# Designs tried in a protein design run: peptides against a protein of PDB entry 3PBP. Part 92

Target 1, 203 residues: chain A of PDB entry 3PBP
Amino acid sequence: LNEKDLNLILNKSLVMYESLDSTTDVIVKRNVIKQLQFVSKLHENWNSRFGKVDIQKEYRLAKVQGPFTINPFPGELYDYTATNIATILIDNGQNEIVCVSFDDGSLILLFKDLEMSMSWDVDNYVYNNSLVLIERVKLQREIKSLITLPEQLGKLYVISDNIIQQVNFMSWASTLSKCINESDLNPLAGLKFESKLEDIATI
Target 2, 203 residues: chain A of PDB entry 3PBP as posed
Amino acid sequence: LNEKDLNLILNKSLVMYESLDSTTDVIVKRNVIKQLQFVSKLHENWNSRFGKVDIQKEYRLAKVQGPFTINPFPGELYDYTATNIATILIDNGQNEIVCVSFDDGSLILLFKDLEMSMSWDVDNYVYNNSLVLIERVKLQREIKSLITLPEQLGKLYVISDNIIQQVNFMSWASTLSKSINESDLNPLAGLKFESKLEDIATI

## One batch from the design tools (peptide; made by RFdiffusion4, then SolubleMPNN)

Design b2_p14_7_s3 (from b2_p14_7, 7 letters changed)
Fold by OpenDDE base, seed 3:
Structure b2_p14_7_s3 (fold): chain B 203 residues (1-203), chain A 14 residues (1-14)
Amino acid sequence: as target 1 above (203 residues)
Amino acid sequence: SIKEEIGKFLLERL
């Protein structure tokens, strides 16, 4: 999704909103308003993300752009190309999930199990980022972009040709955050790592 | 570290 595509979606949503009158069904009105609010929020966040060179965002991108190892890498994805990457906060303590999309319409959710120790020793730049597979989500769509909102923990927005979908993984990420913060692994026992997929808006 | 233990748990689960 580029700025033009977002503007197109915004314009379509505005046209739909402007078409609403006193005779429009209350459910339709509510849905169009929700869609417009969502797209407007995306637009504001898009403008704020691209307009403010936040050095912190570049630093996060640099952390994810280093050589990384995904373990296990799903065998079915060996023939496919990664298309997008996103980092999603799961708490206010800077714990995060990494998401990578592929051209088959798959998402993989990944955990950083190693903290990059910047070895300042010039000779041993082993920037190997370890990423562990949590979940694979099959969307079977061409993924154009991944969007995250800082105020929405454990939520990823996936934009395809005709739909915006939300991936919500707070069902397991809240427990994961708790385990990290309390240094207790026990709550992970029997936990299902299944994200909720929801359609948010048609484009 | 707890993160390394979580990583091992996640890996062994699959």
Scores: peptide ipSAE 0.672, ipTM 0.962, DockQ to the pose 0.367
Fold by OpenDDE base, seed 1:
Structure b2_p14_7_s3 (fold): chain B 203 residues (1-203), chain A 14 residues (1-14)
Amino acid sequence: as target 1 above (203 residues)
Amino acid sequence: SIKEEIGKFLLERL
């Protein structure tokens, strides 16, 4: 992903955000907002390294406050660029996984161990946006888009050039949800963080 | 918080 691609994703995310109206499902709105926030933050981090891209001031209001940190960032992905972002619900209690795709065809699944504070105030930067690496899924395909359905917990649809694939991570996400809801870490012991990949349809 | 402890667990396993 180069700066142009990041800008394209940002623009698409902005367009999606602008398409949100009062009739849009609240979960969809939240997902689009979170995607926009994440992409905007990636863009800011990118701009800090590579130069300021003029993003319309009005969209700065949707900024997530503070730097996002991915820990650990996979060293193998340092030469690659993030192409898509999605947020997937894992329960009805608003627990979610963040997914980022890369131009090598990798997906990373990320856990928000800290609550993201949205800054609605440009002057009130909250710096604690932590994302922890759960899993890397290697698809070895050019990822065009990520789709999530609010009614389908722990499922991500990946669209590539010739196929739609489902990534199902409920095998571990159900346990993760339980740990959060019950405030008990014990069920995580020995848990395999391996998602199931299934081909859904050829394009 | 429980989320922070989960985050630590997830980090330490890698």
Scores: peptide ipSAE 0.672, ipTM 0.961, DockQ to the pose 0.467
Fold by OpenDDE base, seed 4:
Formats: structure tokens, sequence, C-alpha cells
Structure b2_p14_7_s3 (fold): chain B 203 residues (1-203), chain A 14 residues (1-14)
């Protein structure tokens, strides 16, 4: 089992979990939850064994090389280090939200207001990426990984030491997508940029 | 662009 295979199994397990509804048999629900817990624990162990992909170095390098501007950058996070980055699709087009996690257990949700393609590959420096702060979510947990599923719009899965949490921002991202696609800002007026946090499984 | 205008809106909100 390699990291890619483990991530694939985790993604499949998350998709399977989200497919559970009120009509699903209790035994099936329990088995899916147990599988998700098991795979999540394996993922945690994998990240611990094979080293955290040093996103910190890449982020520090990105910060030092200046390709990213976050406006406003939360003053409280200046002393903290980014640990993970994820891109979450908000529609079936190319509209996306960027999420960055920090070692204080915070998530920031960011909007790309410039069409520059973000490349996080060290070999593909995107210069002058503008990111605008939408929301800060304080989890107060050590964030091990961020998982996104292309089939699940506006959903981010956060894996910590003992729990998987879902961050769902479709409450505002659906409106944001509409504004982009229709070239109309009016629906943003009075919109609350508050994501929903839900505990999915204990690890 | 619409994205730039959204960015300005989001920035002015905070």
Amino acid sequence: as target 1 above (203 residues)
Amino acid sequence: SIKEEIGKFLLERL
C-alpha cells in the first residue's frame, strides 16, 4: 500500500460515508463508519511514518519568494506556520476556494481574485497570486491532512489526531459561484461567510 | 474582472 493508494481508499471511504442516509441499514452505517475510522487511522500513521510532506518548507519558500499575498492576513497567524493547503471546487466549472491550515489549528478559506493558476509545485512558481481572506475557522486541533473530493463541492475534510471533521461552506460558496458565473455581485450583499463544521468520525 | 470585484468586496467586508 502506497500513499496514493491509501488516499484513494480514504477518499472512497469518505464518499461512502456521505452516501449514507436515513434509509441505510444500521449495520451498513456501522461498517462504513468503522471502515472510515480504520482508514483514517492508517492515514494518520502513514503521515507520521513517512514524514509530513514539508508543506511548511514549500510555504516558507513560497512566502520568501513572494508568489502569494493573502489580504488581509490574520495578525494572529503571523507567528504560526502553514501546514496544509487544499483547493476545493465550488462548482462544476473552474471556480475554487483555497484552504490553508496552520499549526495553531486554524483554517483560512481564501478566494483567488486573479486568474493566475496556482501551482504549488516547487517547480511551477506562480508569481503574484492574490488571495483574499473569506473566513477563518478555528479547530484548535493539530491538522494532519486536508482532503477534498471532486464529487463533493464546497466540502473539506480535516484529519486530526483523533477525529475527521467536515467543513462545509456551500452556504456561501453557492452564492459566490453564482456571482462569478453570472457576473453579478448583488447576491453577495448581506451574505454570511460562515462554514458549517461537523464531526464525521472519531479515529 | 468579476473576480477582482468580488475580491474587493470581500476585502472591504473585513
Scores: peptide ipSAE 0.666, ipTM 0.963, DockQ to the pose 0.371
Fold by OpenDDE base, seed 5:
Structure b2_p14_7_s3 (fold): chain B 203 residues (1-203), chain A 14 residues (1-14)
Amino acid sequence: as target 1 above (203 residues)
Amino acid sequence: SIKEEIGKFLLERL
């Protein structure tokens, strides 16, 4: 098993978990949960052994000169290091949220308000990626990895040392998607940008 | 663009 295969199995296990409902047989539920726990533990051990915290290359959120500008950047995170980045689809139209984790156990959810103009000028890659802060989620855990599933809109899975948690932001992301698609800002008025955090499995 | 206006809205609410 390589890292890619392990991630695939983990993703499959997460999909299976999310497919569980009130009608699912108790034995099936238990087996899916046990599988998820096992694979998650393997994933944790893999990350710890190989020292590849796939720190997705520290996109050094360099304030001004980096390829990404975050506005506002939370002042409390200034001295902390970004550890993981993920992109989460919020609709079938390829609208997405960017998530960045930090070594203080924080997640920030970000909106891309500018489309990347690919300036083909090889020498002047003005990576002006504007990102706007939507929400900060404080987990107070060491975040080892972020997992997203393309079929699960507005859901992010956070793997820490002893737990998998789901961050579900469809409460506001569905409205955001609607605003983009309909070119109407009115539905954002009074909207709370508060994600739901749920414990999925202990590792 | 609508995305830019959303970005402004999100920024101004904070």
Scores: peptide ipSAE 0.665, ipTM 0.963, DockQ to the pose 0.373

Design b2_p14_7_s4 (from b2_p14_7, 8 letters changed)
Fold by OpenDDE base, seed 4:
Structure b2_p14_7_s4 (fold): chain B 203 residues (1-203), chain A 14 residues (1-14)
Amino acid sequence: as target 1 above (203 residues)
Amino acid sequence: SIKEQIGKFLLERL
């Protein structure tokens, strides 16, 4: 089992979990939850064994190499280090939210207000990425990984030591997508940029 | 662009 295979199994397990509804048999629900817990624990162990992909170095390198501006950058996070980055699709187009996690257990949700393609590949220097702060979510947990599923719009899965949590921001991201696609800002007026946090499984 | 306008809106909100 390599990291890619483990991530694939984790993604499949999360998709399977989200497919559970009120009509799903209790035994099936329990088995899916147990599988998700098991795979999540494996993922945790994998990240611990194979080293944290030093996103910190890549982020530091990205920060040192200058292409990312976060406006405003939360003053409280200046002393903390970014640990993970994820991109979450908000529609079936190319509209996306960027999420960055920090070692204080915070998530920041960011909007790309410039059309420059973010490449997080070390080999692909994105110059002059403007990122605008939408929301800060304080989890107060050590964030091990961020998972996104392309089939699940506006959902981010956060893996910590003991829990998988879902961050769902479709409450505002659907409106944001509409504003982009229709070229109309009016629906943003009075919109609350508050994501929903839900515990999915204990690890 | 619409994205730049959204960015300004989001920035001015905070």
Scores: peptide ipSAE 0.666, ipTM 0.962, DockQ to the pose 0.370
Fold by OpenDDE base, seed 3:
Formats: C-alpha cells, sequence, structure tokens
Structure b2_p14_7_s4 (fold): chain B 203 residues (1-203), chain A 14 residues (1-14)
C-alpha cells in the first residue's frame, strides 16, 4: 500500500460512513465503522512516517502556489507551526475555502479574496496571495491529517490520535457561495461564521 | 471584485 492507495481507501471509507442512514443494516453499519477506524489508524501511522510538513512559521505558505498572506493572522498562533493545509470546495463553481492546521490543535478557515493574476512582468514577482481569516476552530488535539472529499461540499475531516472529526461549514459557506455567484454581499450581513464539529469515529 | 468585497467584509468583521 502506498500513501495514495491508503488515502483512496480512507476516502472510500469516509464516503461509506456518510452513506449510512436509518435503513442501513446494523451489520453493514458496524463493518463500515470498523473499516473506517482501521484505515484511519493506518493513515495515522503512515503520516507519522512522512513527518509533519513543517510549513515554516512565515505568513508565506510557500507550498501553496506563491507566498500567501493570512490577514488577520491570529496572534495566539504566532508561536505555533502550521502542520497541514487543505482546500475544500463549497460549490461546483470552484469556489473554495483554505484550511490550515497548527500544532496547538487549531484550524483556521480562510477565504481567497484575490485571484492570482500572473503578472508576467518579470520585475514584479510580488505574487502575494491574500487569505482572509473566516474562522478559527480550536480542537485542542494533535492534528495528523486533513482530508477532503470532492463530493462533500464544505466538509473537512480531521484525523487526530484517537478520533476522526468532521468540520462542516456549509451553514455559512452556502451563503458565501451564493454571494460570489450572485455578486451580492447583502446575505453576509449578520451571518455567523460558526462551523459544526462532529465526532465521526474513534480510532 | 465581489471576492475583494467579501474579503473586506470578513476583515472588518473581526
Amino acid sequence: as target 1 above (203 residues)
Amino acid sequence: SIKEQIGKFLLERL
């Protein structure tokens, strides 16, 4: 099993879990949960081998296509190291939220408010991509990995030592998507940017 | 752009 295969199996297991409903046979439900737990544990062990992606403390996430500036950067996270990054689709129109995890167990959800203009002007290499803080979610756990499923809009799966948690931000992301698509800012007025956290499985 | 306006809104909210 390579990392790609393991990720694929994990993704399939998560999809299977989300497909469980009140009509699902109890045996099937138990098997899906057990499979998810097993694969998640394997994934955890795999990630521990590849090391934490030391996303250098700089406001510049280099691994994302150019220097990114997070604004505002939470002051409480200044001394912490970014550990994972994920991009979550919020609609079928390629609108996305960026999530960054930190070694304090925090997640930040970020909005890309600038489109990368490739300035072909050789001299103005200031590819500063702007990321605006939407929400900070404090998990108080060591975050080992972030998983996203393309078919699951506005959902992020967080794997820690002993648990898989789902972060669901469709409560506000659906409105955000609407605002982008309709070019209307008004629906954001009074909107609460509070994600729902749910425990999916114990590992 | 609408995205820039959203960015400003989000920033001013904090």
Scores: peptide ipSAE 0.666, ipTM 0.963, DockQ to the pose 0.391
Fold by OpenDDE base, seed 5:
Structure b2_p14_7_s4 (fold): chain B 203 residues (1-203), chain A 14 residues (1-14)
Amino acid sequence: as target 1 above (203 residues)
Amino acid sequence: SIKEQIGKFLLERL
């Protein structure tokens, strides 16, 4: 098993978990949960042994000159290091949220308000990726990895030392998607940008 | 663009 295969199995296990409902047989539920726990533990051990925290290449959120500008950047995170980045789809139209984790156990959810103009000028790659802060989620855990599933809109899975947690932001992301698709800002008025955090499995 | 307007809205709310 390589890291890619392990991630695939983990993703499959998460999809299976999310498919569980009130009608699912208790034995099936238990087996899926046990599988998820096992694979998650393997993933943790893999990350710890190989020291590759697949720090998705530290997009050094360099403030001014980096390819990404975050506005506002939370002042409390200034001295902390970004550890993981993920992109989460919020609809079938390829609208997405960017998530960045930090070594203080924080997640920030970010909106891309500018479309990347591919400047084909090789020398002037103005990577001006504007990212706007939507929400900060404080987990107070060491975040080892972020997992997203294309079929799971507005859901992010966070793997820490002892737990897998789901961050679900469809409460506001569905409205955001609607605003983009309909070119109407009115639905954002009074909207709370608060994600739901849920414990999925202990590792 | 609508995305830019959303971005501005998100900034102004904080």
Scores: peptide ipSAE 0.664, ipTM 0.963, DockQ to the pose 0.391
Fold by OpenDDE base, seed 1:
Structure b2_p14_7_s4 (fold): chain B 203 residues (1-203), chain A 14 residues (1-14)
Amino acid sequence: as target 1 above (203 residues)
Amino acid sequence: SIKEQIGKFLLERL
């Protein structure tokens, strides 16, 4: 992908984030909505000691309802606010990593160790959305947006003020995917959870 | 589940 193609994809992605219209792919719309809901919930959980966010019924089609628990939450991030959320596919079997950005320029990569139960009943909030910390990536930049491409497994694009960076975590995510699919933990032993950061384009 | 076991592994390494 040349710089122009990347800018086009980024612009399309940003426009898709801003203009979720009726023509937007249902999957993309769901991802954007999930992202916004998750950010809103994180913001509320951060600002209010465990406030119930009433998300409108139409957004219930997003598989992820309820409070998320990040374990462990990095102590260094307690004074910072979550700014963006993304979900990145790591295989074709629907295994995914959750990424959250913070206003200090940090990214956290998270594993969903429990199947998110959709609370269909407003009264039966399944509070058990567990997220486990995999890695913290310190970008030291103001993160404007997070972009993912469904055809690019284990890749996250981070837009800041003057640069687009790629976070590539396939070095460990391929092993993680294998462990899930084969039901074998052995390949995780000694695995380094270190993502590759690369500058893609200057803005 | 395997995911729960992975989660436990990831937690215990930190």
Scores: peptide ipSAE 0.676, ipTM 0.961, DockQ to the pose 0.501

Design b2_p14_8_s1 (from b2_p14_8, 7 letters changed)
Fold by OpenDDE base, seed 1:
Structure b2_p14_8_s1 (fold): chain B 203 residues (1-203), chain A 14 residues (1-14)
Amino acid sequence: as target 1 above (203 residues)
Amino acid sequence: SIKEKIGEFLIKRW
């Protein structure tokens, strides 16, 4: 993401916001507003807080379809700014989890419950970019970068000032993958969406 | 779709 890309996302978010009307679902409206606020804050802080984040894949998706709505958006994160984004594969197919970090040291893990389609229709735009909150992981550290390795399913590496940590969510992601692949929700019943955090290295 | 149903399930947890 560069400033130009962020401006594009901001503009798309504004267009989406302007498309909201009395017929739009209240939850959708709220999520769009929160996202716009999020992107705006990101834009304001871009030059001061964000280093080069290699978010090429996520950016490509965002560039094509515009901003995503997060449901629910954690209320505690309303005043904080997103710092990094990553996409993590959970199987050998196309199933993936989106992770966003915040400047409070939180990670949110998100599920794409709708297939992203190129929507040129502003009205359809709101419906095609849905992200669902799976888990919030509180690291309470300044997150510098997020790293994913294609060969390591369900693993996210978080780089902070003095430590690299691994977030492993295969405990629930394997079940999620199974549910998708088998079209069966039953395995989700009673599943704990708790990722494992492990210190990998000191830096 | 199954993904939509999963999404609904996940939302209901909060």
Scores: peptide ipSAE 0.678, ipTM 0.964, DockQ to the pose 0.575
Fold by OpenDDE base, seed 4:
Structure b2_p14_8_s1 (fold): chain B 203 residues (1-203), chain A 14 residues (1-14)
Amino acid sequence: as target 1 above (203 residues)
Amino acid sequence: SIKEKIGEFLIKRW
């Protein structure tokens, strides 16, 4: 990925954001916003490496999305572009995992470690701008889309060219949910953050 | 907060 490509994706993400209206599905809105935030962060990191600052774009993005951080950000992913964003519920409350796909075929699973209030008002959008890396899953496929089903907790469907795969992270997400809800960190000790990947269907 | 503590825990794994 070069600077030109990154700028193109950033612009595309901005156009997508601007196309959001009251008729847009809530999940789509969330994904577009989160993707824009992530692409903005990648752009910031890219600019810092090259000693370049696009003040106008950064101002616009800061106004809409504010600062966004992933900690730690995998060094190898700095050269790749985020392609899709999904938010997956892990319980019947409001606990969720954020998933980001990259053009290298990787998925990252992210935890929101700050409280979030969501507003779809463009002028007063409140967002969580802190994400923590949980797991990286390498699919080695071109990811076309990420799908979540509200009735299926801790499951992400990944659509590629010829296959639909399920990523199931309830092996650790159930424990994470419990830790949040009970305000107890002890169950995290020794927990393996390894998701299960399964082929669901051919396309 | 508990979420912040979880975040710290998760970061320390890397």
Scores: peptide ipSAE 0.675, ipTM 0.963, DockQ to the pose 0.501
Fold by OpenDDE base, seed 5:
Structure b2_p14_8_s1 (fold): chain B 203 residues (1-203), chain A 14 residues (1-14)
Amino acid sequence: as target 1 above (203 residues)
Amino acid sequence: SIKEKIGEFLIKRW
């Protein structure tokens, strides 16, 4: 079992969990939940064994020198290290939100406002991907991994030591998608960029 | 672009 296989099993378990409804048999519900808990625990153990991928090492989130510029960057996060990155689809097109986790237990949700072409000038390699801050979510937990399911729009699963949490941002992402697709900013007026956090399973 | 305008909007709200 490699990390890829484990992630696949975890994703399948999450999909099965989300498929549960009021008509689902109690035994089936229990089995799906137990499976999710087991796989989540395995995933946790895996991440702890192989260490955290320090995104700062791979993705220098620096305004001037890194491949990504976050604007505004939360000043409180300057002293913390980015730990995970994920992209979440918000529609059936290609619109997506970028999420970055930090070792303080914060999540930042980011909008890609520019598709910058890579300048291949070796001497002046300014690769700046523009990312705009939408929301900061403080979980106050050690975030081990971020999981997204392509069939679940606007949902992010956060795995910590003892819990899986779902971040649902469709409350604002549906409006954002509409604005992009219709080229109209008006629906953004008065919109609250507040995601919903839900506990899915204990590990 | 619309994305750039959205970006500007999102920045200004902070």
Scores: peptide ipSAE 0.675, ipTM 0.966, DockQ to the pose 0.389
Fold by OpenDDE base, seed 3:
Structure b2_p14_8_s1 (fold): chain B 203 residues (1-203), chain A 14 residues (1-14)
Amino acid sequence: as target 1 above (203 residues)
Amino acid sequence: SIKEKIGEFLIKRW
């Protein structure tokens, strides 16, 4: 894949975010819809500091940010606004990581520890969106877009004004996937949750 | 569930 091909893929991905085509892969459509729903809800509810408290099964000291609860919420991000959201597949099943960007140029990677009730009804507030903080990545850039490709597991593309960067978290996400699939927590012991950042292309 | 246990583990890291 040369730089030109990558730019083409990214442009195509951006276009897919702007327009869902009937020929688009079901997984891609699902991810785009989920992202759009989350972003829309985030934008609608972000300024309401009184975010609806998600009632979780377990009492958690969590900050509600939009239609979901993040635990723990990074204190440094309290004064910043979420700008983008993406859902990244980590295996061929249904295991996903949620990424949220902020206007300080940071990314948070989040784990869904509860099954999200998909409410198709935009008007119906879903109370059960629990997200657990895995990692914070500081890019110190204005993040314009987050792109994920379904064929690229555990990879997120971050578009800023002058650069496209790849965040690769398969170093820990592969272990996380294994833990889920095998119902074994032991492999998480001593695991470093550090993603790799790579510059892909200049814009 | 295993996901809930993972969540608990992840929270305890902070």
Scores: peptide ipSAE 0.676, ipTM 0.963, DockQ to the pose 0.476

Design b2_p14_8_s2 (from b2_p14_8, 6 letters changed)
Fold by OpenDDE base, seed 4:
Structure b2_p14_8_s2 (fold): chain B 203 residues (1-203), chain A 14 residues (1-14)
Amino acid sequence: as target 1 above (203 residues)
Amino acid sequence: SIKEQIGNFLINRW
């Protein structure tokens, strides 16, 4: 098994977990949860052994592309190092949230407020990677990996040593998506940018 | 752009 295969199995296990409902047989539920726990533990151990930050391939390519500016950058995070990055789709279009984890156990959710002008001109790749701070989520855990599922909008799975947690930000991301798509800022007035954190499995 | 306006909104709320 390579890291890619393990990630695929983990993603499949997460999809299977999310498919569970009140009508699902108890034995099936238990087996799915056990599988998720096992695969997550393997994933964690794999990342730890190989010192590989599970950076989504898209962002590995993006790290090569220019300075990221986060505004405002939380002062408390100046002394900490970014450990993981993920992109989460918030609609069926191209709207996405960027998440960065830090070694203090914090997640920051970020908005890309500048469109990368596809300057096809090789020379002027001013990759102005402007990122705006939406929310800081303090998990107080060592974050080993960030997982996103393309079919699950506004959901981020955080793997730590002992637990898998889901961060669900659709409470505000649905409104944000609407604002972008309709070119209307009014729905943002009074909106709380508070994500829901849920424990989904113990590892 | 709308994204820039959203960005400004998000920055100014802190």
Scores: peptide ipSAE 0.682, ipTM 0.966, DockQ to the pose 0.385
Fold by OpenDDE base, seed 3:
Structure b2_p14_8_s2 (fold): chain B 203 residues (1-203), chain A 14 residues (1-14)
Amino acid sequence: as target 1 above (203 residues)
Amino acid sequence: SIKEQIGNFLINRW
């Protein structure tokens, strides 16, 4: 993500937020608010102009893009612009996957291996914002919006001009959730990180 | 942490 990408996502998130009214479904409201909160935090970090920024010890330094690191970042996406962002619950314990869409029709599914944090002391600003690439899904469509439903774990709805598609990643996210909750990495061995794509409706 | 270990696993599989 660069400043342009972040601004684009922010603007889209704001438009979605402004469309909310008293008749809007509570689940939709919650989703939009969560997206806006995430993007707003990123924007704040981007605009933060501290004299010195200290990276936390655990922060991944391989590919720094904007106020956070995505590791690895797919090289094919360097020439494309991020268009949407969403967070998807994978369990009831606040474990989430982050999804970012690009204008080539790609989705990247990302794991937060570190908690996002900022801290100040007298002379230092410390930040941590690490995202790890799980999967790239190529839809080859112009993605207009990303929708998630809190009651539907591991499901992302992708809206394009003519179709709504569901990305279901519970095939691997259930195992990931188990690994987190049980503090056991063994179930990840041999796991395929392949999401299922399904057409939901034509628009 | 377990999340950090998972992160390392996910990075290293590429």
Scores: peptide ipSAE 0.681, ipTM 0.964, DockQ to the pose 0.532
Fold by OpenDDE base, seed 5:
Structure b2_p14_8_s2 (fold): chain B 203 residues (1-203), chain A 14 residues (1-14)
Amino acid sequence: as target 1 above (203 residues)
Amino acid sequence: SIKEQIGNFLINRW
């Protein structure tokens, strides 16, 4: 079992969990939850033992010189380090949200407002990837990993030491998707950019 | 572009 295989099993377990509904047998629900807890615990132990700290590639989200510019960058996060990055699909048309976690337990949800023009000019590394701040979610936990499932639009799974949490932002992302696809900004008026946080399983 | 307009909207709400 390698890290990739473990992640695959974890993802499958999360998909199974999300497939549970009110009609699902109680025994099945219990088994799925237990499996999810077990795999999550293995994942936690795997990350701790192998010292593969998911390379805190310090995405130094430096405003000016980094590959990514976040606007506005939350001033409260200047003293903290980015720990994880994930991309979450919000529709079937390839619209996506970028999420970055920080070592203070914060998540920021970001919108890509510019298409990466691959300027092939090797010398002008102005890879200014513009990212716009949508929401900051404060978890106040050590975030170990971010998991996304392609079949689950607008959902992010956050793995911490003792819990898996789901961040669901479809409350606003569905509207955002509509605005992009229809080229109409009007639906954004009065929209609250507040994600729902749910505890999925304890580890 | 619509994405740029959305970006501007999102920035200006802070």
Scores: peptide ipSAE 0.679, ipTM 0.966, DockQ to the pose 0.386
Fold by OpenDDE base, seed 2:
Structure b2_p14_8_s2 (fold): chain B 203 residues (1-203), chain A 14 residues (1-14)
Amino acid sequence: as target 1 above (203 residues)
Amino acid sequence: SIKEQIGNFLINRW
C-alpha cells in the first residue's frame, strides 16, 4: 500500500459515506463510518514524520456471531482463545470468507458451507454454523483488530501493536467464487490456498 | 448444494 492507494481508499470511503441517508441500514451505516474514520486516521498519520499510525481500540470490529463449528479445528489452537472475527467479501454476489484470530497470533480463514438454518426446536436450540478450514496464517503477533474494506474484495487488514498488515487471499478466493457461482468444483483441483501477507504501515 | 460440496472438498484436503 502506497500513498496513492491510501488516497484511493479514502476517496472511496468518502463516496460511500456520502451515499448514506436516513434510510440506510444501521449496520451498513456503522460499517461505512468506521471504515471512513479508520482510513482518515491512517491518511492523517501517513504524512507524519514518524510513519506511526495510532489506531484506537474502537476499531475492533469483532462480530461475535452464534455458535460455530470449525472443521477441521487445528489441534494447535485448542489451548488458545479466539480474539476477533471478521467477514470478508470475495465477490459482489454476497460470497464471503470468515476470519477468526487467536491469541497465539494465528488467523484461520473459513468457508461457510451451510446456510444458517435456525432450528426453532424450543428445547434444543442448536444454531449450527458450519465453518470449514481453508487456511491458517501464523502472524505470531498480538492481534488487536481485524478490518475489512467493502471495496476491497478478498483483503483483510490485521492490526497489531506496531504494524498493520494486509492478508490478500484473492489468489484462491477468485477461484472459489467462480466455483460457487458456476456450480463447478473442477477449478478447485490443484488450487493452492496460500494468502499473501504484506506490511502496510508501522504504528 | 454446491457450497456443501465445496465444504466436503475442503475438509478432505487435510
Scores: peptide ipSAE 0.684, ipTM 0.965, DockQ to the pose 0.431

